# Peptides against a protein of PDB entry 3T6J: the designs that were tried, part 24

Target 1, 375 residues: chain A of PDB entry 3T6J
Amino acid sequence: PIVESYIGFIESYRDPFGSRGEFEGFVAVVNKAMSAKFERLVASAEQLLKELPWPPTFEKDKFLTPDFTSLDVLTFAGSGIPAGINIPNYDDLRQTEGFKNVSLGNVLAVAYATQREKLTFLEEDDKDLYILWKGPSFDVQVGLHELLGHGSGKLFVQDEKGAFNFDQETVINPETGEQIQSWYRSGETWDSKFSTIASSYEECRAESVGLYLCLHPQVLEIFGFEGADAEDVIYVNWLNMVRAGLLALEFYTPEAFNWRQAHMQARFVILRVLLEAGEGLVTITPTTGSDGRPDARVRLDRSKIRSVGKPALERFLRRLQVLKSTGDVAGGRALYEGYATVTDAPPECFLTLRDTVLLRKESRKLIVQPNTRLE
Target 2, 372 residues: chain A of PDB entry 3T6J as posed
Amino acid sequence: PIVESYIGFIESYRDPFGSRGEFEGFVAVVNKAMSAKFERLVASAEQLLKELPWPPTFEKDKFLTPDFTSLDVLTFAGSGIPAGINIPNYDDLRQTEGFKNVSLGNVLAVAYREKLTFLEEDDKDLYILWKGPSFDVQVGLHALLGHGSGKLFVQDEKGAFNFDQETVINPETGEQIQSWYRSGETWDSKFSTIASSYEECRAESVGLYLCLHPQVLEIFGFEGADAEDVIYVNWLNMVRAGLLALEFYTPEAFNWRQAHMQARFVILRVLLEAGEGLVTITPTTGSDGRPDARVRLDRSKIRSVGKPALERFLRRLQVLKSTGDVAGGRALYEGYATVTDAPPECFLTLRDTVLLRKESRKLIVQPNTRLE

## One batch from the design tools (peptide; made by RFdiffusion4, then SolubleMPNN)

Design b1_p9_6_s1 (from b1_p9_6 with F1M A2T)
Fold by OpenDDE base, seed 2:
Structure b1_p9_6_s1 (fold): chain B 375 residues (1-375), chain A 9 residues (1-9)
Amino acid sequence: as target 1 above (375 residues)
Amino acid sequence: MTGTYEFIP
């Protein structure tokens, strides 16, 4: 078997300022069969990057072919086991040196073991489809999230010598129509500037890239889906995201007005964006469960994903990238915190919904480290 | 910045 490992101070999710890494390590075995799908995605990455909703001037100057491997984890030491990894966690290094992507396949497999009767917040008509396509759609989402989410975009930088990595005279901000007026100075990084929102903001950008690009037929083809299957995978991927946005409320602490999980905050933000789009795209309906206690249902109109959802996500994703590229912390914070705010305002009444989410909370799944054997 | 996708159980 091919063995991969890493160890060190890598992920900073537990640092409120996104600066200090937690000591983490894993040992894993390469899953050759699953890696082949991600290799096909890598082969198309340069072309797919052009489909992202920002000008080429806001994308990396040179495409650097990354590595992407599916791994089965044998041992993982850390506070949590991810489904996917993109390293290094520095945008400048990603731009100039490249990056590596990993999907933790057996971690994803554990997530697929959902019993239909325990599946919360979905319409009955969606449950079978959701169960069938959750795994495949998640593979698509993780691949896009890591490779084309975290692996995309450019930071505008002025180096220590005063030189810019962009043409100040010709590059135009697509949101303002003006020349670029802000950038990262020497020594400034994404994390240092955006601080408390940096991790969640970037996860939101990466998740949004996944949703946006999964609509492209080439992406589904790479993963082996065509026709009705491709449409079902798209639908379930978007449905999973809006459901995740509701589930995310578990990780909000009203008393402290803060989020305890960066990815969940990101998913809630996406839910808010799609709700704001209106036109019946997403509906959250409070209900009463069979036990007589509060419940809820999330409905996504699949016929409106491309007509309503995609344009809304496009605008939002472009804004995320432009604000990131230009180092506009004030604008970025205003945008992101606006969508991340949780109130009990009608019609959604998110604080009330949070009570429902907590009431219907499932036990956290445990991943037990496996053993290997010779057959 | 962490490029980690954490699965929602």
Scores: peptide ipSAE 0.043, ipTM 0.797, DockQ to the pose 0.762; fails the geometry check
Fold by OpenDDE base, seed 4:
Structure b1_p9_6_s1 (fold): chain B 375 residues (1-375), chain A 9 residues (1-9)
Amino acid sequence: as target 1 above (375 residues)
Amino acid sequence: MTGTYEFIP
């Protein structure tokens, strides 16, 4: 088997300032069969990058063909086991030197083991569909999240010699219609500038890319989905995200006004964006469970994903990218923290919903290290 | 960066 490994101070999610990496390491074997799908995605990456809702001037100047491999993890040492990885985490290195993507296939497979009777917050009619397509939709989401999410976009930089990596005279900010007015100075990084929101903001951008691009027929074709199956994968992917946004409330601490998990904060933000879109796209309804205790139902109108959801996400995603590219911390913080704020304001009453989420909290899964054998 | 879905510390 082909063995891959890495170790080091890699992920900074546990640093409140997003700067200090936690020591992490894994040993994994390459899943050749699953890697083939991601290779097809890589082959289409240059074209798919053009489908993202920002001008080419806000994308990397030169397409660097990344590596993407599906891995079966044998050992993972760290605080949490990811579903996917994009490294290095420095945006400047990503845009100038390239990057590597991995999908942790057997980790994803564990997530697929959902018991119908324990599946919370979905309509009964959606449960079977969700169970059927959660796995496949996750493969799509992770692939897009890593390759075209974390792997996309450009930071505008002025180097130590005063040179810009963009044409100040011709590049226009699509949100303002004006020339670029801010950028990263020498020594400034994404994490150093955006600090407390950097990790969650970037995860939100990557998740949004996944939702946005999963609507593209070519993406679904790459993963082997056509016709009704493709539409179901789209629906379940979006449904999973809005459900995740509700589940995210578990990781909010009201007393400290603090989020304890960057990805969950990101998913809550996306939920807020899609709720704001209105028009019946997303509905969260408090209910009473069979046990007589509080419950809730998340509904997503699949017929409105393209007509209502996509435009809302497009606008939001473009804003995320523009603010990131220009190093506009004030604008970025205002946007992101606005959507990340948790209150008990109607109609959603998120703090009340949080109580419901905590009440319906599922038991934490234990992940056991696998082994391999010759049979 | 790391994509975490179901398995959070």
Scores: peptide ipSAE 0.045, ipTM 0.804, DockQ to the pose 0.400
Fold by OpenDDE base, seed 1:
Structure b1_p9_6_s1 (fold): chain B 375 residues (1-375), chain A 9 residues (1-9)
Amino acid sequence: as target 1 above (375 residues)
Amino acid sequence: MTGTYEFIP
């Protein structure tokens, strides 16, 4: 077997300022079959990057072919086991040297092992489809999230010598129609500027890239989905995201106005964006469970994903990228924190929904000493 | 930047 490992101060999710890495490590075995799918995705990455909703001037100047591997984790030491990883977490290195992506396949498998009767917040008609396609759709999402999410976009920088990595005279901000008015100065980084929102903001961008690009037929083909299956994978991927946005409320602490998990905050933000799009795209309906206690249902109108969802996500994703590229912390914070705000205002009444989410909370699944066999 | 995808069901 091919064994991969890493160890060190890598992820900064536990740092409120998003700067200091937590010490973690893993040992894993390469899943060759799934890795081959991700390699095909890598082969298409340069072309797919052009499908993202920002001008080429906001994308990396030169495409650097990354590595992408699916891994079955044998052991993981850390506060949490990720589903996917994009490293290094240094923007300068990502832009100049490249990056590596991994999908922790068996972690995903555990996450998907939900029994139908325990599946919360979905319509009955969606449950079977969700169970069938959750795993495959998540493989797509993770691949896109890591490779084309975290692996995309450019930061506008003025270096120590005063030189810019962009043409100040010709590059236009697509949101304002004006020249670029802000950038990162020497010594400034994504984390240093955006600080408390940096991690979650970036996760939100990456998740949004996944949802946006999963609509592309080439992506689905790479993963082996065609026809009705492809459409079902799209539907379930989007459905999973909006459901995750509801589940995310577990990780919000109202008393402190604080989010405790960056990815879940990101998913809530996406839910808010898609709710704002309106037109019946996403509906969250409070209900009463069979036990007489509060419950809820999330509904996604499949027919409106492309017509309503995609344009809404496109606009939002472009704004995220533009604000990131230009180092516009004030604008970025206003945008992101606006969508990340949890209130009990109607019609959603998110604080009330949070109570429902907590009431319906299931025990966390744990990976304990996975077994791998050689045939 | 963060570079990890984590899904907590």
Scores: peptide ipSAE 0.044, ipTM 0.792, DockQ to the pose 0.703; fails the geometry check
Fold by OpenDDE base, seed 5:
Structure b1_p9_6_s1 (fold): chain B 375 residues (1-375), chain A 9 residues (1-9)
Amino acid sequence: as target 1 above (375 residues)
Amino acid sequence: MTGTYEFIP
């Protein structure tokens, strides 16, 4: 078997300022079959990047072909085990030197094992479909999230010599219609500028890229889905995201007005964006469970994903990227924190829903190191 | 640093 490993100070999720990396490492075995799918995705990446909702001037000038491998993890040492990884985490290095992607396939598999009777917050009619397609939809989402999410977008930079990596006279901000008015100066990074929101903001961007691009037939084809199956994968991917946005409330601490998990905050933000889109796209309904206690149901109208959801996400995703590219921290923070705010205001009453989420919380799963054997 | 993706069961 092909063995891969990494070790070092890599992820900064545990740093309140998103700057200091946590020491982590893994040892894994390459899953050749799944890696082949990701290789096909990589082969299409340059073309798929053009489908993202920002001008080419906001995308990387040169496409640097990354590696993308599916790994079965034997050992992972760290505070949390990710489903996917994109490294390096520095956008400047991603832009100039390239990057690598991995999917932790057996970690994803753990997430697939949900018993129907324990599946919370879904309509009964969606449960079987969700169970069937959760796994495949996750593969799609992770691939897009890492490769085309984290792997996309350009930072506008003025180097130490005063040179710009963009044409100041011709590049136009698509949101304002004006020339670019802000950029990263020498020594400024994504994390240094956006600080406390950097991790969650970037995860939100990457998740949004996944949702947005999963609508593209070529993406589904790469993963081997066609026809009705492709549509079901799309639906379940979006459904999973809106459900995750509700589940995310577990990771909000009202007393401290803070989020404890960057990805969950990101998912909540996406939920808020899709709720704001209105038109019956997403509905969260408080209910009473069979035990007589509070419950809730999330509904996603699949017929409105493209007509209502996609445009809403497109606008939001473009704004995220433009603000990121231009280093507009004030604008970015205002946008992101606005959607990340948790109140008990009607109609959603998110703080009340949080109580329901906590009430329905499942026991934390334990991930145990697998055994290997030769056959 | 934001290079990881995590799923919630």
Scores: peptide ipSAE 0.043, ipTM 0.787, DockQ to the pose 0.726; fails the geometry check

Design b1_p9_6_s2 (from b1_p9_6, 3 letters changed)
Fold by OpenDDE base, seed 2:
Structure b1_p9_6_s2 (fold): chain B 375 residues (1-375), chain A 9 residues (1-9)
Amino acid sequence: as target 1 above (375 residues)
Amino acid sequence: MTGTFEFIP
């Protein structure tokens, strides 16, 4: 078997300032069959990057072909095991040197293993479809999230010699219509500048890229989905995201006004964006369970994903990228924290919904270290 | 960066 490993101070999710890495490591075996799908995605990456909702001037100057493999994890030492990984965790290096992507296949397999009777917050009519397509939709989302999410976008930089990596005279901010007025100075990084929101903000951008690009037929074709199957995968991917946004409330601490999980905060933000779009795209309805206690249902109108959801996400995603590229911390913080705020304001009453989420909390899924054998 | 994290603690 082909064995991959890494070890060191890598992820900074446990640092409130997003700077200090946690010591972690894994040993994994390459899944050749699944890796082939991601290789096809890599082959289309340069073309798919052009579909992202920002000008080419806000994208990397040169496409650097990355590696992308699916891995079956034998052992993972750390505070949490991800579904996918994009490294290195430095945007400047991603722009100039390249990056590597991995999908942790056996982690995903555990993640999408759900029993119908335990599936919460979905309409009854959506449950079977959700169960059927959750796995495949996750593969699509993770691939896009890592490769075209974390692997996309440009930071505007002035180096130590005063040189810019963009043309100050010709590059226009698509949100303001003006020339670029802010950038990263020498020694400034994404994490150092955006600090407390950096990790969650970037995860939100990456998740949004996944939702946005999964609407493209070429993406679904790469993963082997066409016609009705492709539409079902899209629907379930979006449905899973809005459901995840509700589930995310478990990781909010009202007393401290903070989030304990960057990805879940990101998913809540996306839910808020899609709710703001209105027009019946997303509906969260408080209900009463069979046990007589509070419950809830999330509904996503399939017919409005492209007409209502896509434009809303497009605008939001473009704003995320523009603010990131220009190093506009004030604007970025205002935007992101605005959507990340949890109140009990109607009609959603998110703090009340949080109580429902906690009441209906699913048992924690565990990854147990596997063993290998010669057959 | 780690990608999508789907485990609910």
Scores: peptide ipSAE 0.040, ipTM 0.787, DockQ to the pose 0.511; fails the geometry check
Fold by OpenDDE base, seed 5:
Structure b1_p9_6_s2 (fold): chain B 375 residues (1-375), chain A 9 residues (1-9)
Amino acid sequence: as target 1 above (375 residues)
Amino acid sequence: MTGTFEFIP
């Protein structure tokens, strides 16, 4: 078997300022079969990048072909085991040197196992479909999230010599219609500028890329889905995201007005964006469970994903990217924190929903080291 | 800190 490992100070999720990396490491075995799917995605990456909702001037000047491998993790040392990884975590290096992606396949597999009777917050009519396609939709989402999410976009930079990596005279900000007015200076990074929101903001961007691009037929084809199956994968991927946005409330601490998990905050933000789109795209309905206690149902109208959801997400995603590229921390923070705010205001009453989420919380899963054998 | 994807619970 092909063995891969990594070790070092890599992820900064435990740093409140998003700067200091946690020491982590893993040893894993390459899953050749699943890696082949991601290789196909890599082969299409340059073309798919053009489908993202920002001008080419806001994308990397040169496409650098990354590695993308599915890994079965034998051991992982760290505070949390991710489903996927994109490294390095420095946008400048991603732009100039390239990047690598991995999917932790057996970690993803753990998430696939859901008992129907324990599946919360979904309509009964969606449960079987959700169970069937959750796994496949995750594969799609992780691939897009890592490769085309984290792997996309350009930072506008002025180097130490005063040179710009963009044409100041011709590049136009698509949101303002004006020339670029802000950029990263020498020594400034994404994390250093956006600080407390950097991680969650970037995760939100990456998740949004996944949702947005999963609508593209070529993406589903790469993963082997066609026709009705492809549509079901899309639906379940979006449904999973809006459900996750509700579940995310577990990770919000009202007393401290803070989020404890960057990805879950990101998913809540996406939920808010899709709720704002209106038109019956997403509906969260408080209900009463069979036990007589509070419950809730999330509904996603699949017929409105493309007509209502996609445009809303497109605009939001473009704004995220433009603000990121230009280093507009004030604008970025205003946008992101606006959607990340949790109140009990009607109609959603998110703090009340949080109580419901906590009430319906499932037992924490334990991940244990797998065994290997030769057959 | 932005290089990871965690699965949706």
Scores: peptide ipSAE 0.041, ipTM 0.795, DockQ to the pose 0.726; fails the geometry check
Fold by OpenDDE base, seed 4:
Structure b1_p9_6_s2 (fold): chain B 375 residues (1-375), chain A 9 residues (1-9)
Amino acid sequence: as target 1 above (375 residues)
Amino acid sequence: MTGTFEFIP
């Protein structure tokens, strides 16, 4: 078998300032069959990057073909096991030297193992569909998240010699209509500038890219979905995200106004964006469970994903990228923290919903290291 | 960076 591994101080999610890496390592075996799908995605990456809602001037100057491999993890040493990885984590290196993507296929499979009776916060009519398409939709989301999420966008930089990596006279900020007013100075990085919001902000951008691009027919085709199946995959992917946004409340500490998990904070932000879009796209309804205790239902109107959801996400995603590219920490923080606030304000009453989420919390899965054998 | 769904039941 083809074996891949990595080891080192890689992910900074556990650092409140997003700077210090946690020691992590894995050993995995390449899944050749699943890797083939991701190779098709890579083959389309240059074109798909153009579908993202920012000008080419905010995208990498030169497309660097990345690697993308599906891996079955044998051993993973770290605080958490990811579904996908994009490395290196330095944006400057990503845009100048390239990057590598991996999907942890057997980790994704763990997420697929959901019992219907334990599936919370969904309508009964959605449960079977969700169970059926959760796996396939995750493959799509992870692929897009890593390759075209983390793998997209440009940081505007002035180097130590005073040279810019963009034309100051011709590049226009699509949000302001003005020339670029801010950038990264020599020695400044994404994490150093955006600090406490950097990790979650970037995850939010990557997740948003996944939702946005999964609407593209070419993406669904690459993963082998057409017709009604493609629409169901889209629906379940979006439904999973809005549900995740609700579940995210578990990882918020009201007393400290603090988020304890970057990805879950990101998913909550996306939920807030889609709720703000209104028009009945997303509805969260408090209910009473069969046990007489509080429950809730998340509803997503599939017919409004393209008409309401996509435009809302487009605007939001563009703003995320523009603020990231320009190193506009003040603007980025204002935007992101605005959506990341958790209050008990109507109609959502998120703090009350948090109590419901905690009440309905499922036991954490015990992930056991696998073995492999020849049969 | 890493995407995770570990915390999603």
Scores: peptide ipSAE 0.044, ipTM 0.805, DockQ to the pose 0.545
Fold by OpenDDE base, seed 1:
Structure b1_p9_6_s2 (fold): chain B 375 residues (1-375), chain A 9 residues (1-9)
Amino acid sequence: as target 1 above (375 residues)
Amino acid sequence: MTGTFEFIP
C-alpha cells in the first residue's frame, strides 16, 4: 500500500485567534480509485477556477498544479478528524509553492452511515434520496472545497520593499467599481488581520465554492454523474448544506455569543444567506414529533437552486473574496458576523430552533478502528 | 487560513 502521513502544528481551529496550530498527526493508506477522480478534478482546476465569481485579478497569478489524494485513515491523533485537508495553511506558500489536498475517505464513510429512522430534520420524501446520494455528493463537495475553495483566490500584498503584487492603477474592485483601497502590508497575514473570524470565514468561502461549482456539469462528469443522477447529487449537496446549517446551532453558545466549531459556523452562515435569498428556496418549519416534542423540517426547492440559490451564493461568495483579497477586516467582519448572528427574531427564531436541535441530537459518530485489506 | 473540512453528522 501507499502510505501517507503528516504530523505537527497544522490546524488552528482551536486557537480563538486562528494563528496557533494544534499538534496533530495521521497515518493513512492511499485509496487509488478515489484518488483518480480527484486527479481528474485537478486536471480541470485551472479552467474551473475561471468559473468562480471574481475577476482574474482576484485569482492567483499563476496556477500551480496541486496534488490531490484520497486517504483511508489508519490512525489519527488530534481533537477532531477532518474529512478533507488542504495544506500548507500559509497563503504565501500556497501562492508561490503550491499545495496538497487530501480527502479522508473513510471519515466521510462514517458520516454517511446514518439510518433512515434516525435522520433528522428532513422531509420524508427527501430521506431516501438523501441517503442514496449523501456520500457521493460529499465527495464532490470535499473535492471542490479543498481544491477550488481553499486553493483559490489572491491576497493583495505590499511587500517589505513597497512593491505591490497587483496593478494599483488597473485592478478594479468589482463591488465598488473603484481602484483597490486596501491590502495586506508586509508581515500581515489572513489570520493576523481577520483573527477571530479567519478560520470560519475561510471555511465559509470554501464551502460556498463547493456549492457554487457543483452546479457545473463538468464537475459532475468528473465524478461520474450524468443526467438525473447529476441533478440529484446537486440537490442532495445543497440539501445537506442547509441541513448542516440547522445542525450547526448545536455548536453555538448563546451565553457567550460564540461558536465552538468553525465549519459549523460557516454552514450556518450559508444557511442564512440562502434563507435571505427568499422566494421559497429554503424553508425551515418547526413541527411536533411523534413523541409530542418539538421537531423541525428543512425544505429546499430544487427548482430554485439555479434561479435563486446560485445568484445569491454568487453575490455572497464574491463579497467574501473581495473583502479577503483587499484585507478589509471591517467590511469582512461586518458581513460575516452579520450572517453568523444567532437571535430568536422571527421568522426563523434560531435560538428556539437551537433548542429543537439539541433535543433531537444524536450520538456523535466516531471512527473506532479502521479495517483495511490487501487484495 | 484554515485548511480542513470537517463534517459533523
Scores: peptide ipSAE 0.042, ipTM 0.796, DockQ to the pose 0.710; fails the geometry check

